# Peptides against a protein of PDB entry 4XPM, part 1

All scores and structures are predictions.

Target 1, 160 residues: chain A of PDB entry 4XPM
Amino acid sequence: VMLHSKNVKGFLENTLKPYDLHSVDFKTSSLQSSMIITATNGGILSYATSNNDVPKNSINEINSVNNLKMMSLLIKDKWSEDENDTEEQHSNSCYPVEIDSFKTKIYTYEMEDLHTCVAQIPNSDLLLLFIAEGSFPYGLLVIKIERAMRELTDLFGYKL
Target 2, 67 residues: chain B of PDB entry 4XPM
Amino acid sequence: DIKGTIAFDTHGNVIESTGVGSQRIEDIGDLSKVTLDAEGFAQVQGDSLLVHLYKRNDITLAVYTSA
Structure headers, positions and changes below count from the first letter of each chain, unless a header shows other numbers.
Peptide ipSAE was made for these designs. It is ipSAE averaged over its two directions, with the distance scale d0 held at 1.0 Angstrom where the peptide's residues are scored. Compare it between designs on one protein only; published cut-offs may not apply.
The geometry check fails a fold that doesn't show the stated peptide or that is severely misdrawn somewhere.

## One batch from the design tools (peptide; aimed at target 1 M2 N7 V8 G10)

Design b1_p8_1 (made by RFdiffusion4)
Pose (drawn by RFdiffusion4):
Structure b1_p8_1 (pose): chain A 143 residues (1-50, 63-86, 92-160), chain B 67 residues (1-67), chain P 8 residues (1-8)
Amino acid sequence: VMLHSKNVKGFLENTLKPYDLHSVDFKTSSLQSSMIITATNGGILSYATSNSVNNLKMMSLLIKDKWSEDENDTNSCYPVEIDSFKTKIYTYEMEDLHTCVAQIPNSDLLLLFIAEGSFPYGLLVIKIERAMRELTDLFGYKL
Amino acid sequence: as target 2 above (67 residues)
Amino acid sequence: SGPLTFTP
């Protein structure tokens, strides 16, 4: 099994869109970046930006390790369930940036959102949880 | 009139904020400790501003008005 | 977007 590079890239591009509410006068900026990376090496499989390529590689490996450390050390952590599949969503403050990361269930892949510091964490968590519901094709993807 | 809003989740993280809500994000620590009535409502205040609370689906909405 | 995986 392999990834359909173009469609995953298109998926990540779609996760970039901002929230724009009219019920209250509220709007976010779009995500800084959205990435799928390996839980193993932190290597980037696919990404989308709305800063530079060099900067994404560093952040990705950093969040991979932070996630890795938290995932087995016996911040916010949100246990989630999707169609009886379990995963966890972590938030990490990366300098002045807000990030969310979650393992795609039963997979060797992580989904990572990078947003500005003005993007509310609770909202970033909801965005990544719903986005993961669209990634059932990637559940169980093993390297 | 409505002077602001804050919506926050069960971890106390913000989902959205407007008006004075964005200036009073620190209120969440107290607001999240408020025990709501049987229908999910409460009213509290720190100052001249009245905070109306409603919680459903693990999301608390606080709206700020005058008292 | 279409299917995100396939078998070659």

Design b1_p8_1_s1 (made by RFdiffusion4, then SolubleMPNN; from b1_p8_1, 4 letters changed)
Fold by OpenDDE base, seed 2:
Structure b1_p8_1_s1 (fold): chain B 160 residues (1-160), chain C 67 residues (1-67), chain A 8 residues (1-8)
Amino acid sequence: as target 1 above (160 residues)
Amino acid sequence: as target 2 above (67 residues)
Amino acid sequence: VGPLVYVP
């Protein structure tokens, strides 16, 4: 299947939707941001944000994008460090998972008051990154990102 | 009468919380150590609340009730 | 909050 930038953008936008647990009357907020970034330098290849009230090309938009760039770089760095740390890979912040016989790890990171979750798309140079409010439970973020990655099989093995 | 709930994963991380459960996230440490029966069920008494534990598919649900 | 006690 051919990958198009607009299709990836649309996918990320869809991941922003709240998680609704009907059985226990629990609903999360929307994700603040959803991104695909490079594992090499934390560069943003695609992103979606819930705050659409910012005028295009405004200073506030620029600041928002710059903030995302900063966060993506910071998370990429933390991820890289953890990937080289056996102890961190066995912490409660790391979830080894297998998707369609491909192994990857999901990491949770607290960034100030935000809850973030990042995972390498299997065998790729890409990371999927979710940023949510502190009210979004980490365990649910992990479930969300795992399920999302299952829909990104076309990116498995993608190299820059 | 349910006073609240906490659902947590095998890492002890929260999946969801409601009611009084939202204020008792610290209970996960103790709840995760409780031995469950063959059906994945247990009950624990804490202060004025009874906690009903249900574990299925690597998710533990704690339901807080008055009795 | 008191300690949690198992109830058989």
Scores: peptide ipSAE 0.059, ipTM 0.756, DockQ to the pose 0.009
OpenDDE base, seeds 1, 3, 4, 5: peptide ipSAE 0.022, 0.022, 0.056, 0.058; ipTM 0.658, 0.662, 0.657, 0.723

Design b1_p8_1_s2 (made by RFdiffusion4, then SolubleMPNN; from b1_p8_1, 3 letters changed)
Fold by OpenDDE base, seed 1:
Structure b1_p8_1_s2 (fold): chain B 160 residues (1-160), chain C 67 residues (1-67), chain A 8 residues (1-8)
Amino acid sequence: as target 1 above (160 residues)
Amino acid sequence: as target 2 above (67 residues)
Amino acid sequence: VGPLTYVP
């Protein structure tokens, strides 16, 4: 399987959109960032950010990317720890899910004032990572990322 | 008259909150323990508010009203 | 926040 950068980037950009609950008067903010990273090193393979006002190649953009790299690494490390901790896998911060007979887990992590969630793309060396403001409910983030992963079946089983 | 709402999942994590519900996230612990009827509904009185509970598809919605 | 009382 070959990753097509433009297609993946476009997908991640679409995940940034707010979640609109039609049954109630509630709408979330956009995600701050959406990323596909390696489970091995936390390296960013693709990313999208809602902060499009920062000029490319500017010092601010570089700092922003560096921040994403740092967060991705931290989350990857925490994820790795949890994958080796049975207790953490049974906490309220872990959601075992099954997508088309493939099993994975969604983890939620607080990062400063941000709400994050991460999940291994089934049978792959890749993680899908959402970063949102603190106003974005964790339960809704979990639903969002699960539904997003269902659209990434082409990446299931992807190995580096 | 709805004063607020909380929606939470089976893990007790928030899906949405509005109004007074946004300030009463701590209620989820107790609300999650309330026995629902066969239709997935219950009511509970607390802190001068009546809470209407509706559970559907593993999501519980708590609606806070004055009566 | 007061205790919750079940209303059947």
Scores: peptide ipSAE 0.046, ipTM 0.720, DockQ to the pose 0.009
OpenDDE base, seeds 2, 3, 4, 5: peptide ipSAE 0.038, 0.042, 0.039, 0.033; ipTM 0.732, 0.737, 0.725, 0.708

Design b1_p8_5 (made by RFdiffusion4)
Pose (drawn by RFdiffusion4):
Structure b1_p8_5 (pose): chain A 143 residues (1-50, 63-86, 92-160), chain B 67 residues (1-67), chain P 8 residues (1-8)
Amino acid sequence: VMLHSKNVKGFLENTLKPYDLHSVDFKTSSLQSSMIITATNGGILSYATSNSVNNLKMMSLLIKDKWSEDENDTNSCYPVEIDSFKTKIYTYEMEDLHTCVAQIPNSDLLLLFIAEGSFPYGLLVIKIERAMRELTDLFGYKL
Amino acid sequence: as target 2 above (67 residues)
Amino acid sequence: LGPLTFNP
């Protein structure tokens, strides 16, 4: 099994869209970046930007390790369930940036959102949880 | 009139904020400790501003008006 | 969008 590079890239591009509410006068900026990376090496499989490529590689590996450390040390952590599949959503303050990361269930992949510091964490968590619901094709993807 | 709003989750993280809500994000620590009535409502205030609280689906909405 | 995975 392999990834359909173009469609995953298109998926990540779609996750970039900002929230724009009219019920209250509220709007976010779009995500800075959205990435799927390996839980093993932190290598980037696919990404989308709305800063630079060099900067994404560093952040990705850093969040992979932070996630790895938290995932087995016996911040916010949100246990989630999707169609009886379990995963966890972590928030990490990366300098002035807000990030969310979660392992795609039973997979060797992580989904990572990078947003500005003005993007509310609670909203970032909801965005990544719903986005993961669209990634059932990637559940159980093993390297 | 509504002077502002804050919506926050069970971890106390913000989902959205407007008006004076964005200036009073620190209120969440107190607001999240408020025990709501049987229907999920409460009213509290720190100053001249009245905070109306409603919680459902693990999301608390606080709206700020005058008293 | 199409499927995100395929068998080669």

Design b1_p8_5_s1 (made by RFdiffusion4, then SolubleMPNN; from b1_p8_5, 3 letters changed)
Fold by OpenDDE base, seed 2:
Structure b1_p8_5_s1 (fold): chain B 160 residues (1-160), chain C 67 residues (1-67), chain A 8 residues (1-8)
Amino acid sequence: as target 1 above (160 residues)
Amino acid sequence: as target 2 above (67 residues)
Amino acid sequence: LGPLVYVP
């Protein structure tokens, strides 16, 4: 099955939805952004944002996209560094996971006042990246991204 | 009655918090060191609150009560 | 939290 760009966009939009814990009175805010970026350069292949109130082609939209580009690059760089650092891979910011016999790692990063979470799509040149407000717990972000990656099996092994 | 809750993972990172638990995230460091029984349960007294610990799978839930 | 005391 080939994933078209529109399908990926729709998927990412769905990941923006708040996480609602029904067992307790707790509901997160929506993600600020959800992106698929390249592991090589941090380039954005697809993205979704909850800030849809900005008019298209406005300066504010451009600034928002530029900010995403910058954050993506920074997170990619941090991810790359951590992938080459055994100590960082054993820190509380790294979650080794296995999906359908494929191993990957989920990393959490504090970016200013934002909580971010990134993971390499198994055996691919792609990273899935979530950006949320500081009120979004890291542990829940990890669960969210892990579950999301399970729905991206078509991208497993994708090479640029 | 329940005054608050904290849920955290094996890394000590927060999954959720409510009530007084939201103001006591720093307790995770100590709570994570508590030895749980075979059923994944423990109770610890701290300050004026009793903390009920439940671990299921990779998630530990701390429930703060007055007694 | 201070010192933790286990309560059975």
Scores: peptide ipSAE 0.051, ipTM 0.765, DockQ to the pose 0.009
OpenDDE base, seeds 1, 3, 4, 5: peptide ipSAE 0.022, 0.037, 0.041, 0.042; ipTM 0.593, 0.789, 0.720, 0.734

Design b1_p8_5_s2 (made by RFdiffusion4, then SolubleMPNN; from b1_p8_5 with F6Y N7V)
Fold by OpenDDE base, seed 2:
Structure b1_p8_5_s2 (fold): chain B 160 residues (1-160), chain C 67 residues (1-67), chain A 8 residues (1-8)
Amino acid sequence: as target 1 above (160 residues)
Amino acid sequence: as target 2 above (67 residues)
Amino acid sequence: LGPLTYVP
């Protein structure tokens, strides 16, 4: 299995798009961030952010990336803890799912005022991570990440 | 007519909310305990609003109406 | 929501 960085980046950028349910006048904001990180160290392999107004190489951009790195590490650590905690796996913050006969879990985490969800890409050393504003419902966030993972079958079984 | 909606999953987490539903997220706890019929439907009366419940594919939709 | 009354 080979990771094509440009393709993955484009995919993640697409996941940022808001959910719009016209029939009931419901629309979300865009995701703040979408990332693929390592399950081992929480390292960012690819990411997309909706905050594109920051000039490249600016101090603000650097701070933003650093913040993402920190959040990724924290979420990875919590994910690792939960994967070793049977009680946490049965909480409302854990969604066991099956995609193409592969089992994985989606976890939701509150990070300050942000809503996040993370899931291990099936049988891989990779995690998919979404970060959204607090106005983004957790249930919808879970659906979003589950559907996104279904489009990442090429990464199933990816080992570092 | 519809005054608002709440959609929630089997974990009680919100999927979407509109109108008065956005201000009544706390209702999910009670709504999730309502017994639905064989068609996944129920109606409950509360606080001068009628709540229409529809469950389909593990998603429950609560529609708030005046009658 | 208060007390819920089922309406068939």
Scores: peptide ipSAE 0.055, ipTM 0.812, DockQ to the pose 0.009
OpenDDE base, seeds 1, 3, 4, 5: peptide ipSAE 0.052, 0.043, 0.046, 0.039; ipTM 0.809, 0.733, 0.793, 0.732

## One batch from the design tools (peptide; made by RFdiffusion4, then SolubleMPNN; aimed at target 1 D20, target 2 V63; its pose is not in this set)

Design b1_p11_3_s2
Fold by OpenDDE base, seed 5:
Structure b1_p11_3_s2 (fold): chain B 160 residues (1-160), chain C 67 residues (1-67), chain A 11 residues (1-11)
Amino acid sequence: as target 1 above (160 residues)
Amino acid sequence: as target 2 above (67 residues)
Amino acid sequence: LKELHDKILNA
């Protein structure tokens, strides 16, 4: 079963849910945004945001979308640079991971006061991108995106 | 009595924190340098708190209790 | 400690 655009959107929406340990007094905020973007140009293929109270076609919505677009481009650029920099790949902001037999990397980036992480979907031209508030721990964010990526096997090997 | 916790990864990044642990994130630097036993355990005495460490699967859990 | 650690890993 292939993931279609509607299914991807729903998937991303689900990733927005906060992390809540029922047995421990620890709970995060919802992710601000979750996106799948192209690794080549940083174009947004699908996205979800936690701010659902913004009226459609409002100035606030437009600004929000534009902000996401800008952030996606910036993060893609940073990712591209790091993927071509051996030192950056060995920095503390890079998490090499392996899903099944596929290798990829998770990068954490501070974007102003926001915590972000991005990872190339294995063997694909796609990046999965999470944007969270600064209160969202990076270590947990990395775990979250890794687990999410494990559910996107249908996109492994996707080429534009 | 547990006063708080900190869980962190091998990069020193926080995974979760509770109680007094949330106010002691700066301890990760020192805690990450602690030598663990064969089972992945250690104890470190702090100022007024005792820190219990357990590391498994590259995740270190620090539990703060009264000294 | 182990139990608490497991809860974190399995969350």
Scores: peptide ipSAE 0.341, ipTM 0.933, DockQ to the pose 0.844
OpenDDE base, seeds 1, 2, 3, 4: peptide ipSAE 0.350, 0.297, 0.280, 0.317; ipTM 0.934, 0.919, 0.876, 0.928; seeds 1, 3 fail the geometry check

Design b1_p11_3_s4
Fold by OpenDDE base, seed 3:
Structure b1_p11_3_s4 (fold): chain B 160 residues (1-160), chain C 67 residues (1-67), chain A 11 residues (1-11)
Amino acid sequence: as target 1 above (160 residues)
Amino acid sequence: as target 2 above (67 residues)
Amino acid sequence: LAKLHDEILNS
């Protein structure tokens, strides 16, 4: 089964949903952005953004396409550096995971006042990237992205 | 009576916090070092609160109670 | 505790 562009977009939109725990009085915000980008140059292949209280099309809108492009490039560069750094791969900001015998790593990065999480889709030239507010716990963000990757098996091994 | 909770992963990153737990994130460093029993449970007395620890699948829950 | 744990992992 092949994922079509519309299906990928809808998938990313669903990842924006917050955690709402009913056992205790705890709820996260929605993700600001969810993206699939290229590991080679940080180009955006697909993305989803949540609505915020920022005026539409304002130059300061965090979910603007131009801002997402810049963020993607910066995170791709950091990820690339860390993939070539043994020390960074053993830091508390790196989570090795295995999905159906495929190994990958999840990285968390503080970007300005935002919490971000990125992971290479196993054996592919693609990265999955989540951007959330600073109030979104990293531990929960990591869990979210791991589960999301488990649903993207069609993209495993994808090469540009 | 539960006064608060903290959930954290093996890296010490917060997953959730409620009540007094939200004000005691600094406890994670010490709580992560507590030896758990075979069922993944432990209790730690601290100050005026008793902390109940439960770990499963790399997630640790700390529940703060008044004993 | 178990209920909360399951809720986090199954949400």
Scores: peptide ipSAE 0.430, ipTM 0.775, DockQ to the pose 0.706
OpenDDE base, seeds 1, 2, 4, 5: peptide ipSAE 0.414, 0.368, 0.454, 0.372; ipTM 0.737, 0.639, 0.798, 0.633; seed 4 fails the geometry check

## One batch from the design tools (peptide; made by RFdiffusion4, then SolubleMPNN; aimed at target 1 I143, target 2 I15; its pose is not in this set)

Design b2_p13_2_s1
Fold by OpenDDE base, seed 4:
Structure b2_p13_2_s1 (fold): chain B 160 residues (1-160), chain C 67 residues (1-67), chain A 13 residues (1-13)
Amino acid sequence: as target 1 above (160 residues)
Amino acid sequence: as target 2 above (67 residues)
Amino acid sequence: MKEELKKLHEEIF
């Protein structure tokens, strides 16, 4: 299976869905945003958002996209700093994981009142980024992004 | 009868919470320090509730029941 | 109770 732009977009849209454990009375809100961004510049290659209340081609939509761009850049910068800081990699905000023999790290970051997590797609120049409301537990967010990343093997090793 | 649950990871971050567990997230600090038996179980008395712990695959599940 | 905990854990994760 080859991931094309439309396939990636659809994948990200699916990640927005609430997490429902079913076995217990626990259900989350939808993710606010899900993005593939560049590790180099924090540029957005693909994104999905649950905010569908903004008219297309409106000034508000442009502002919304700009907010995503700014947030992605800020998170990329923080991620870059942490990747170059041994102590930060040992904090409780860093989750080393291994997917199909590839090692990567998941970081959790508080952005204002939002809960975010980001992870480098293994051996790639890409980051997967989830943005959720503050009510979304970090532990679950980490599990969610790890599972999502396991479905992006086609992007492993992707270089810009 | 289960009064609530908390699931948390090795970093002390919440995965899920239900019932009375949702109001006792602060318990994670102490629960994470509880010594589990060889099978990954423990019981801790907390207030009027009994907390049943089970850890598997780096995820701890705490179940609150009546004492 | 132990078996119930194991089962619940398995159902959740």
Scores: peptide ipSAE 0.708, ipTM 0.943, DockQ to the pose 0.936
OpenDDE base, seeds 1, 2, 3, 5: peptide ipSAE 0.708, 0.707, 0.707, 0.708; ipTM 0.943, 0.943, 0.943, 0.943

Design b2_p13_2_s2
Fold by OpenDDE base, seed 5:
Formats: C-alpha cells, sequence, structure tokens
Structure b2_p13_2_s2 (fold): chain B 160 residues (1-160), chain C 67 residues (1-67), chain A 13 residues (1-13)
C-alpha cells in the first residue's frame, strides 16, 4: 500500500494495533508509541500513542509529549552513534534489511523497561521508531517495523 | 499433542511463544545450536517433553509435545 | 509431524 506523507499520522496510529498470530494462541499488547523523527536532530515529525487516558491539552499530556521528545532524542543519539560504529552494527541488536533494493538497518534498544526499535527509512533523513512494553518480544518487533517500512515507500529518499 | 511453541530468529530473539514454550525461553540457546537435517527439521528430547524443530528463512519454530 | 510443522510455520510467517 502506497502512503503519502499527509497520511503518516493515520499510518502510525494503525501500527499501534496488537500483533495477532492467528495460527497460534499468541497476541501482543498494543505499541505504546509509534513515531517518525528526524535523523538529524531527533525531532518528532509525527507520532501516535496508545495512552489516551490523559485528557487533551492537559499538563499531563504535555509532560507525556515531552517524555516522547526526550526518548526520541536519546534513541536518535544512540542510533547515530551505532551507525558510526562497525561493532554495534554487527551486534545482536542490529538487523540489516533490504526493501525494494534499498538497504537499511533495524536497531533494538531497551529503554528503561520498554522495548524499542528504530530504523532509518531508506535513503531518507527520517527514522521510524516503535516503543512497546517489555512483554513485546524483540524478534516480533523487528518483523513488525520491517513490514511497516515496506508501506512507507513514498518516504524513501526524503530529505529535509 | 502440542504443549507449546517458541519461534525465534537468528539473533536468538523471541518472535512468539505459547504454552509451555513461554516458560522455556532459555531453551533458545541450546535449540539454536541443534543441527538440522537437509529439510530443516530436528527433534530434541527434553526432560519430559519432546521438542520438534523446523527452520526456514532464518526463522526457527520449536514445538513442544509430550511424545 | 514434519508436515504439521511446515504448515504451522507457513501459517505464522
Amino acid sequence: as target 1 above (160 residues)
Amino acid sequence: as target 2 above (67 residues)
Amino acid sequence: MKEELKKLHDEIF
């Protein structure tokens, strides 16, 4: 499915849905957050969160958004460091993948008690970032983000 | 009868687990070292369970049975 | 059992 940049918010919201393996009795929780951030500064261009219990425009919501900003910045920094570290690129936390002849890498990072994964949208200045609970297995999280990136071909090559 | 399953990737990370498999994630270390036949299958006798292995496209599926 | 494993793998992935 081709997705335009204007539809990114809706796309990210859809990625929050639990992964349900119908062939076996296995279903995950929803993702906590899904974001597209800049690879340069870690700025959030678009995001979705499953935590909708906080009233809109409340101080708590602002704090939650600020927390996401902090987390995105931290993950961007780690990603940037790893992209310049050959050892980290060969670690168990790095998954090289190829999508439609474009190469990218998926990194998994444990942030506090959360499971996260991040990947550069191929040839772009953008990163796709998933944040999940600790119960969300990393192997499945990697599969999920890879499949999601395959739906973002319109963003391939996007430069700021 | 299937008592549980574990699926894991080449990094040893879990993809899914069910039943008794969810309580035996630590088995992945040993299961990943098992030599598979030409078709990608193997069987490993555990303590009280038999583990059936099948690997394809870098994803290993382990199925636990009583026999 | 082998065929069952193969089918299950195909269904999951």
Scores: peptide ipSAE 0.710, ipTM 0.943, DockQ to the pose 0.936
OpenDDE base, seeds 1, 2, 3, 4: peptide ipSAE 0.708, 0.707, 0.709, 0.708; ipTM 0.943, 0.943, 0.943, 0.943

## One batch from the design tools (peptide; made by RFdiffusion4, then SolubleMPNN; aimed at target 2 S66; its pose is not in this set)

Design b2_p14_1_s2
Fold by OpenDDE base, seed 5:
Structure b2_p14_1_s2 (fold): chain B 160 residues (1-160), chain C 67 residues (1-67), chain A 14 residues (1-14)
Amino acid sequence: as target 1 above (160 residues)
Amino acid sequence: as target 2 above (67 residues)
Amino acid sequence: SIKEFLKKLHDEIF
């Protein structure tokens, strides 16, 4: 089944849902945003946000979108640097993972008061990016994005 | 009687925390060094609470109890 | 038991 734009958008929206455990009383906030961006330029191909209280086409919406664009570009730049830095790839903020024999890395980045993580979709020109509040634990954020990437096999090997 | 929990990964990053565990994130450093048995379990006596540890698939869980 | 609880919690997370 091909993953079309609407399907990708819906997928990203679904990733926004909080992590809710039942064995213990633990529930996270929703992700602030979830995006697929280009690894080359940091351009946003698709995104979802939990901040839906802003009226459509309002100046506040424009500002929020611009903020997402800025964050995506900054994270892409940092990711690019780290991918060319052996020390950073072995730092505490880098999680090498393997999905169906495809290798990739998950990076965690603190951005202001936000917790973010980004990972290259295996063998693709695309990055998956989660942005959460500072209260969202990094360890869980990493697990969340890894699980999400396992559902994006249709995008593995995608080249621009 | 469970007073709280912590879960953390091999990087020492928190996965979840509840109850008194949320106030004891600093314990992760020491807890990560504890030797586990063949089944991945251990118990560590803390200041006033007993910590029950379990590690599997590079995820460590800690449960704090009064006894 | 605590052990079973730990396993259950682990399975829920992982």
Scores: peptide ipSAE 0.794, ipTM 0.951, DockQ to the pose 0.663
OpenDDE base, seeds 1, 2, 3, 4: peptide ipSAE 0.793, 0.792, 0.793, 0.791; ipTM 0.952, 0.951, 0.951, 0.951

Design b2_p14_1_s3
Fold by OpenDDE base, seed 1:
Structure b2_p14_1_s3 (fold): chain B 160 residues (1-160), chain C 67 residues (1-67), chain A 14 residues (1-14)
Amino acid sequence: as target 1 above (160 residues)
Amino acid sequence: as target 2 above (67 residues)
Amino acid sequence: SVKEFLKELHDKIF
């Protein structure tokens, strides 16, 4: 399976949309960012951010991208540690899930004042990463990323 | 009349909260320990409000009412 | 009933 940058970018942009439950008076903010990164080095293969008010090629954009790179690397490192730690895999920050008989884990991490969650795309060298404001509930964030992964079946088993 | 809601998962993490439920997130600890009937329902007196619980597919919905 | 309402609300949310 081949990665198509435009298709993946569009998908990630769609994940930024607020979660509106409609049936109750509850609506989240947009995700701050959504990324697909490598599980090996934390390199960003594709990303989307809700803050698109920054001029392209500006210093502010560069700083924003660099910040994403830093967060990506930090989260990848924590994920890697947890994947090698049985105790961490049994904490309330780890959600084992199964999608079409493919097993993976969703981890929630505090990143300063932000709420993040990350999951390995099943049997792949890729991680899906959501970054949200602190007001975004973790339980909902987990549901959101699980449902998003169900739309990424083409990436299941993807190797670098 | 609904005064608020809380939905939470088996890890005790919030999924959503509205109304008075947003001010009662700390209730999740106790609510998660409530024994549900065979259909997944329970009622608990919480402070001055009645809490109606329903759990299905590992998601608990708590609805706060005055009675 | 209250139970029916809870079921319906749960179904609508999730």
Scores: peptide ipSAE 0.703, ipTM 0.942, DockQ to the pose 0.891
OpenDDE base, seeds 2, 3, 4, 5: peptide ipSAE 0.703, 0.701, 0.697, 0.704; ipTM 0.941, 0.941, 0.941, 0.942; seeds 3, 5 fail the geometry check

## One batch from the design tools (peptide; made by RFdiffusion4, then SolubleMPNN; aimed at target 1 S23, target 2 I15; its pose is not in this set)

Design b2_p15_3_s2
Fold by OpenDDE base, seed 3:
Structure b2_p15_3_s2 (fold): chain B 160 residues (1-160), chain C 67 residues (1-67), chain A 15 residues (1-15)
Amino acid sequence: as target 1 above (160 residues)
Amino acid sequence: as target 2 above (67 residues)
Amino acid sequence: SKIEELIKKYFEEFE
């Protein structure tokens, strides 16, 4: 199934759902945000956020979008730096992974009190970005984004 | 009588924690150094709790019990 | 046992 813009939006919205481990009494909060951004400029191509109670076209919505733009840019910059830093790539904040013979890396970043993780969609100019509350464990966040990435094979190799 | 759990990955980052495990995140440092047997199992006695360690596919689960 | 059952169910969630 080919992922179109609307399909991508729906995909991102689905990633917002809490991670529920049924074998133990453990359930995370929803992700605050999920985004696909450009690796070049950090521009947001698609996004989803929790708490959709904000009226459309309101000042609050505009401020929220602007905040996401700022975060995406900051994370893109950090990602770019780390991609050119061997030491950072060997830290506990970097997870090399392979999906269907394609290699990529997952990075975890602390943004104030928020837990974030970002990964380049294999061989593409795109990044997948998750933003969660500080209560969301990094190890589980990494697992979440890796599994989500496996569902984005249509975007593998996408160039701007 | 499971008292709690901690799960962590090969980087030492928490995957989940429940019960008493939520208050013992600092144990990961020591637990990550424990040598597991061929089946990925070990038991560690500490304090008043017994820790049952299981590792599969780079995920280590620690189960805390009273005995 | 309870532990054995937990272990089985737990890692099945990550398969």
Scores: peptide ipSAE 0.752, ipTM 0.951, DockQ to the pose 0.894
OpenDDE base, seeds 1, 2, 4, 5: peptide ipSAE 0.752, 0.750, 0.752, 0.751; ipTM 0.951, 0.951, 0.951, 0.951

